# Peptides against a protein of PDB entry 4Z63: the designs that were tried, part 128

Target 1, 334 residues: chain A of PDB entry 4Z63
Amino acid sequence: LCLGMNDLTGNIPEDLFHLKRLNLLGIQENRLSGSLSREIRNLSSLVRLDVSWNLFSGEIPDVFDELPQLKFFLGQTNGFIGGIPKSLANSPSLNLLNLRNNSLSGRLMLNCTAMIALNSLDLGTNRFNGRLPENLPDCKRLKNVNLARNTFHGQVPESFKNFESLSYFSLSNSSLANISSALGILQHCKNLTTLVLTLNFHGEALPDDSSLHFEKLKVLVVANCRLTGSMPRWLSSSNELQLLDLSWNRLTGAIPSWIGDFKALFYLDLSNNSFTGEIPKSLTKLESLTSRNISVNEPSPDFPFFMKRNESARALQYNQIFGFPPTIELGHNN

## One batch from the design tools (peptide; made by RFdiffusion4, then SolubleMPNN)

Design b2_p17_3_s2 (from b2_p17_3, 8 letters changed)
Fold by OpenDDE base, seed 1:
Structure b2_p17_3_s2 (fold): chain B 334 residues (1-334), chain A 17 residues (1-17)
Amino acid sequence: as target 1 above (334 residues)
Amino acid sequence: SFTPTPLPVPPINLIFL
């Protein structure tokens, strides 16, 4: 049943939960309000539940043990409160959980040993607090993780050295500390292609450790951290780099010539730093900017990128990095 | 004098919102 993209109001009719053979319920992009009914438990054949972009409130019902076929739960952009229900945090069937842009709170806890199918987790823009879950690497299929815009105090857990499944990771604006430790840990994530750490590590030094190596890194965004230091030499070994944003830091020194050696680099933002010297002539030779036909095999995360043009601007949603115009921004380095 | 209207370079706050 697909009723998305309407102006439906009120609660879900209780009789809808009598549909025991229903595999897909999509009621997204409406004005449905109230609590999400516990009677969802009656939808025992449900594979996909999409309640996103509504006015739902209250706690998410703890009924996911009665939904053994549920692979996709989409609840983004609602008013949900409380934690992740225990049955949801233990779901062996769940592949994708999207609860972005809610009011979920407390300590984030997932039973990753039970969540054997979880591949995508979007919990961005919630009220989770405490530390990052040390057991996230036990989610052996978990590739896509958005935890941005929560309040995860402290450091990236040492256990994330073992996060081999991790491909797309955003921790933007999550009150994280110790960028040196974070990068030193995350370099061990051999499948990491997209790393977004914007609005963390406030005023720390960007490490220039030549031992750091990110083999498959395509997207690095570490903007608005007030980071000190220079362009990190270790980044020159990330030959697959497509997008680099280090804007709104306090980086100094010259822009190195190796920045133009990235064959796939089509988006570069180094604006609002304290860089000095000449613009490297190698930037004028970037193949991605000169050739129209670079089929960038983009990392397509299951979650959109959000680009804010200004702190006050609406975030622009980009489903693909290729949605970004080829850009070199070096402004405001004076 | 072409004042280049500074295209407000979007700080790509690539925030996975």
Scores: peptide ipSAE 0.040, ipTM 0.688, DockQ to the pose 0.083
Fold by OpenDDE base, seed 2:
Structure b2_p17_3_s2 (fold): chain B 334 residues (1-334), chain A 17 residues (1-17)
Amino acid sequence: as target 1 above (334 residues)
Amino acid sequence: SFTPTPLPVPPINLIFL
């Protein structure tokens, strides 16, 4: 049953929960309000539940033990409060959980040893607090993780050295500290292609440790951290780099010539730093800026990127990094 | 600068905030 993208109001009719053979319930992009009924438990054949973009409120009902076929739960952009229900945090069937842009709170707890199918997790823009869950690496299929815009104080857990499934990770604007420890841990994530750490590590030094190595890194975004230091030499070994944003920091020294050796680099933002010297002539040799036919084998993140050109601007959505125009931003340097 | 805002995209929105 697909009823998305309408102006439906009120509650879900109770008779809808009698549809025991229903595999897909999509009621997204409506004006549905009130609590999400516990009677969703009666939908025992449900594979996909999409209630996103509504006016739902209250706690998410703890009925996911009665939904053994549920693979996709989409609840983004609602007014949900409380924590992740215990049955949801233990779901062995769930592949994808999206609860972004809610009012969920407390300590984030997932039973990753039970969540054997979880591949994609979006909990961005909630009110989760405390520390990052140390057991996330136990989610052995978890590739895509958005935890941005929560209040996860402290450091990246040491256990994330073992996060081999991790491919896309956003922790932007989550009150994280110790960038040297974070990078020193996350370099062990051998499948990490996309790392977003914007609005963390305020005023720290960007490490220039030549022992750091990110083999498969395609996207690095560490903007608006007020980071000190220079362009990090370890980044020169990330030969697959496609997008680099280090804008709105306090980085100094010259832009190194090796920045032009990245064959796939099509987006570079070093703006609003304190870089000095000449623009490297090697930047004019970036094949990705000259050829229209860059087959960027972009990992299709299951997730859009958002770009603000200016702090006051509306963020633009991009479903693919390749949707970005080829860009070099070097403005507002010395 | 990538300063993402929450935007509406199914199925999972890495708010690359």
Scores: peptide ipSAE 0.029, ipTM 0.731, DockQ to the pose 0.109; fails the geometry check
Fold by OpenDDE base, seed 3:
Structure b2_p17_3_s2 (fold): chain B 334 residues (1-334), chain A 17 residues (1-17)
Amino acid sequence: as target 1 above (334 residues)
Amino acid sequence: SFTPTPLPVPPINLIFL
């Protein structure tokens, strides 16, 4: 049943929960309000539940033990409060959990040992607090993780050295500290292609440790951190780099010539820094800007990228990084 | 009142919302 993209109001009719053979419930993009009924437990055949973009409130019901086939739960852009219910945090069937842009709070806790199928987790823009969950690497299939816009104090856990499944990771605006430790840990994530760390590490030095290596890194976004230092030499070894945003930092020195050696680099933002010297002539040789036919093997995160021109602007959604226009931004340097 | 000077919002925040 798909009833998305209407002006439906009020609660879900109780009789809908009698549909024991229902595999797909989509009621997204409505004005449905109140609590999400615990009677969802009666939908024992449910594979996909999409309640996103509504006015739901209260706690998410603890009924996911009665939903043994549930693979996809989409609840983004609601008013949900409380934590992740215990049955959801222990779901062995769940592949994708999206609860972005809610009011979920407390310590983030997932039983990753039980969540054997979890591959995508979007909990961005919530009120989670405390530390990052050290056991996330125990989610052996977890590839895509958005935890941006929460209040995770402290550092990236040392356990994330063992996060072999991790491909896409966003921690933007999460009050993180110690960029040197974070990069030193995350370099061990051999499948990491996308790393977004914007609005963290306030005023720290961007490490220039030549021992750092990100083998498969395609996307690095570390904007608006007020980072000091220079363009990091270790980044030159990330031969697959497609997108680099280091804008709104306090980076100094020259833009190095090796920035033009990235064959796949089509988006570069170094704006609003303190870079000096000449623009590297090698930037004019970027194959991605000169060749129309570079098949960019995109990291396909299961969740979109968002580009905002300002805090009040509507975010532009990009499902693919290739959706970004080829860009070189070097404005507002010295 | 120290209104924290609004952190200059980058004109392109690649932030996962």
Scores: peptide ipSAE 0.029, ipTM 0.668, DockQ to the pose 0.095
Fold by OpenDDE base, seed 4:
Structure b2_p17_3_s2 (fold): chain B 334 residues (1-334), chain A 17 residues (1-17)
Amino acid sequence: as target 1 above (334 residues)
Amino acid sequence: SFTPTPLPVPPINLIFL
């Protein structure tokens, strides 16, 4: 049953929960309000639940133990409060959980040893607090993780060096500290292609340790951290780099010539730093900017990038990395 | 400058893959 993209109001009719053979419930993009009924438990054949973009409130019901076939739960952009229900945090069937842009709070806890199918987790823009869950690497299929815009104080857990499944990671604006530790840990994530750390590590030094290596890194975003230091030499070994944003830091020194050696680099933002010297002539040789034919047919990460042109601007959502216009931004370096 | 990226909602067609 798909009823998305309407102006439906009120709550879900209770009789709908008697549909025991229902595999797909999509009621997204409506004005549905109130609490999400516990009677969802009666939908024992449910594979996908999409309640996203509504006015739902209250706690998410703890009934996911009665939904053994549920693979997809989409609840983004609601007013949900409380934590992740225990049955949801233990779901062995769940592949994707999206609860972005809610009011979920408390300590984030997932039973990753039970969540054997979880591949995508979006909990961005919530009120989770405390530390990052150390057991996330136990989610052996978890590739895509957005935890941005929460209040995860402290450091990236040491256990994340064992996060072999991790491909796409956003921790932007989560009050993280110790960028040297974070990069030192995350370099062990051999499948990591996208790393977003914007609005963390306030005033720290960007490490220039030549021992750091991100083999498969395509996207690095570490903007608006007021980071000190220079362009990090370890980044020159990330030969697959497509997007680099180090804007709004306090980086100094010259822009190195090796930045023009990235054959796939189509987006570069080094703006609002303190870089000095000449613009490297190698930037004029970026093949990605000169050749129309880099059909990067790679599946974009399961997360849209949000670009803000300024702090007050609406974030532009890009569902595909390839949707970014080829850009070199070097403005506001003094 | 990029802000936090949500995860795309997989298209409904991925349910049957």
Scores: peptide ipSAE 0.022, ipTM 0.679, DockQ to the pose 0.039

Design b2_p17_3_s3 (from b2_p17_3, 8 letters changed)
Fold by OpenDDE base, seed 2:
Structure b2_p17_3_s3 (fold): chain B 334 residues (1-334), chain A 17 residues (1-17)
Amino acid sequence: as target 1 above (334 residues)
Amino acid sequence: SFTPTPLPVPPINLIFR
């Protein structure tokens, strides 16, 4: 049953929960309000539940043990409060959980040993607090993780050295500290292609440790951290780099010539730093900027990227990095 | 600059092909 993209108001009719053969319930992009009914438990054949973009409030009902076929739960952009219910945090069938832009709170706890099918997790823009869950690497299929805009104080857990499934990771604006430890841990994530760490590590030094290596890194975004130091030499070994944003930091020294050796680099933002010297002539040789035909196999994270052209500008949403025009931003350096 | 700001995210039609 697909009733999305209407102006439906009020609650879900109780008779809807008598549909025991229903595989898909899509009621997204409406004005549905009140609590999400516990009677969803009666939809025992449900594979996809989409209640996103509504006015739902209260706690998410703890009924997911009665939904053994549920693969997709989409609840983004609602007013949900409380934690992730225990049955949801233990779901063996769930492939995707999207609860972005709610009011969920407390410690983030998932039973990753039970969540054997979880591939994508979007909990961005909630009120989760405490530390990052150390057991996330136990989610053996977890590829896409957005935890941005929560209050995860402290450091990246040491256990994330074992996060082999991790490909897309966003922790932007989560009050994280110790960038040297974070990069030293995350370099062990052999499948990591997209790393977004914007608005963390305030005033720290960007490490220039030549022992750091990110083999499959395509997208690195570490903007608006007030980071000190220079362009890190370890980044020159990330030969698959497509997008680099280090804007709005306090980086100094010259832009190195090796920045032009990245064959796939189509977006470079080094703006609003303190770089000096000449623009490297190697930047004019970037094949991605000169040839229209580079089929950039872009990482498609399950979470959108948001671009601000400046601090005062409205953020633009991009579902794919391919939506970015080939760009070199070197403005506002001294 | 990329900030993952929660913009209104269209429903991620994860077409798992």
Scores: peptide ipSAE 0.018, ipTM 0.662, DockQ to the pose 0.058
Fold by OpenDDE base, seed 4:
Structure b2_p17_3_s3 (fold): chain B 334 residues (1-334), chain A 17 residues (1-17)
Amino acid sequence: as target 1 above (334 residues)
Amino acid sequence: SFTPTPLPVPPINLIFR
């Protein structure tokens, strides 16, 4: 039953929950309102639930123990409040959880030892507070994590050194502190390809520790942090780098010539810093900017990137890293 | 400057078996 992308209003008819053989419920992109019924528990064969882009409110019902086949739960862009229900936080079947852009609050608690199938988690743009959950690395298949636009305080947990499954990580605008600790921890994530830390670490120094190494790093975004320091030498060893955004910091010194040695770098934003000296001639040799055919079918993160051209601009959503236009932004360096 | 957000999940067809 697919009823997505309509102008449906009201609540889900209770009789719909009698469909015990239903594997897929998609009612996304409607004007459905009220609470999500507890009677969803009757959908015991449900594999995918999409209620995203609606006007649902109240708490998410704690009925996921009655949904043993549920792999995908999509509830993004609703008015859900409260926490993650205990049964959802303990779901052994769940592969993907997307509850982005809700009003979920409290401490983020997931039983990662129970959530053995979880590979994608999007809880961005909520009202979660407290610390990042130290047990996230216990989610042994968790590859994609968006926790951006929450109010996590403090540092990245030391336990994240063991986050071997982590490939795509966003913590943008989450009130995090200690960038040196964060990078020192996250460098141990051997599968980390995408790291986004924008709007954190306010006024801290970007570490230039040559011991830092991100072997598989393709995307680094650390914009709008007012970071001090220079272009970090450790980044030169990230040979797979495709996208670098260090814009809106207080970085100083010269743009190093090694920035032009990245064979896959197609997007560079160093704008709104205090860089000095000449533009490296090596930037004109970036093969990725001259060759049209970077058809790299690389696995995109399950979360898009938002670009803001300015603080007042609407964020542009990009679904794939390769959807970014080839860009060099070096403006406003004085 | 970029901030990651989630991909719009394409509309999912309800499959009744």
Scores: peptide ipSAE 0.021, ipTM 0.625, DockQ to the pose 0.033; fails the geometry check
Fold by OpenDDE base, seed 5:
Structure b2_p17_3_s3 (fold): chain B 334 residues (1-334), chain A 17 residues (1-17)
Amino acid sequence: as target 1 above (334 residues)
Amino acid sequence: SFTPTPLPVPPINLIFR
């Protein structure tokens, strides 16, 4: 049953929960309100539940033990409060959980040893607090993780050295500290292609440690951290780099010539820093900007990117990196 | 600069690509 993208109001009719053969319920992008009924437990054949972009409130019901086939739960942009229900945090069937832009709170706890199928987790823009869950690497299929815009004080856990499934990671605006430790840990994530750390590490030094290596890194976004230092030499070994945003920091020194050696680099933002010297001539020879024939095998994160062109401009949401116009931003380095 | 600002955008499930 798909009723998304309408002007439906009120709550879900109780009789809908009698549909025991229902595999898909999509009621997204409506004005549905009230609590999400516990009677969703009666939908024992449910594979996909999409209640996103509504006015739902209250706690998410603890009934996911009665939904053994549920693979996809989409609840983003609602008014949900409380934590992740115990049955949801233990779901062995769940592949995707999206609860972005709610009012969920408390310590984030997932039973990753039980969540054997979890591939994508979007909990961005909530009220989670405390530390990042150290057991996230135990979610052996977890590829996409958005935890942006929460209050995860402290450092990236040392256990994330073992996060082999991690490919797309956003922790932007989450009150994180110690960028040197974070990069030193995350370099061990062999499948990491997309790393977003914007609005953390306020006033720290960007490490220039030649021992750091991110072999598969395609997207690095570390904007608006007030970071000190220079262009990091370790980044020159990330030969697959497609997008680099280090804007709104306090980086100094010259832009190195090796920045133009990235064959796939189509988006570069170094704006609003304190860089000096000449623009490298190698930037004028970027193959991605001059050649139409570069097949960019793009990372496909489940979380959107938001680009703000100007301070006064609306943020543009991009669901694909390919949607970004080829860009070099070097402005405001005085 | 990329900032994660939640905009009301239709849920695009990228896992299905």
Scores: peptide ipSAE 0.020, ipTM 0.674, DockQ to the pose 0.066; fails the geometry check
Fold by OpenDDE base, seed 3:
Structure b2_p17_3_s3 (fold): chain B 334 residues (1-334), chain A 17 residues (1-17)
Amino acid sequence: as target 1 above (334 residues)
Amino acid sequence: SFTPTPLPVPPINLIFR
């Protein structure tokens, strides 16, 4: 049953929960309000539940043990409060959980040992607090993780050295500290292609440790951290780099010539730093800017990127990084 | 009246919202 993208109001009719053979319930993009009924437990054949973009409030019901076929739960952009229900945090069937842009709070806890199918987790823009869950690497299929815009604190856990499944990771605006430790840990994530760390590490030095190596890194976004230092030499070894945003930092020195050696680099933002010297002539040799025929194997996160040109502007949503126009931003340097 | 020039709020560039 798909009733998305309407002006439906009120609650879900109780009779809907008698549909025991229902595999897909999509009621997204409405004005449905109140609590999400516990009677969703009666939908025992449910594979996909989409309640996103509504006015739901209260706690998410703890009934996911009665939904053994549920693979996809989409609840983004609601007013949900509380934590992740225990049955949801232990779901062996769940592949994708999206609860972005809610009011979920407390310590983030997932039983990753039980969540054997979880591959995508979007909990961005919530009120989760405390430390990052040290056991996330135990989610052996977890590829996509958005934890951005939460009230996390401290450092990236040492256990994330073992996060082999991790490919797309956003921790932007989560009060993280110690960028040197974070990068030193995350370099061990051998499948990591996308790393977003914007609005963390305030005033720290961007490490220039030549021992750091991100083999598969395609997207690096570390904007608006007030980072000091220079363009990091270790980044030159990330030969697959497609997008680099280091804007709104305090980076100094010259833009190095090796930045033009990235064959797939099509988006570069170094704006609002303190870079000096000349623009490297090698930037004019970027194949991605000169050749129309570059098949970029784009990393496909299950969550969109958002680009916002200013605070008042609407964020532009991009489901694909390739959707970004080829860009070089070097403005507002010294 | 010193209207504090609003610090240009850095555009929240590529953030996963």
Scores: peptide ipSAE 0.025, ipTM 0.631, DockQ to the pose 0.086

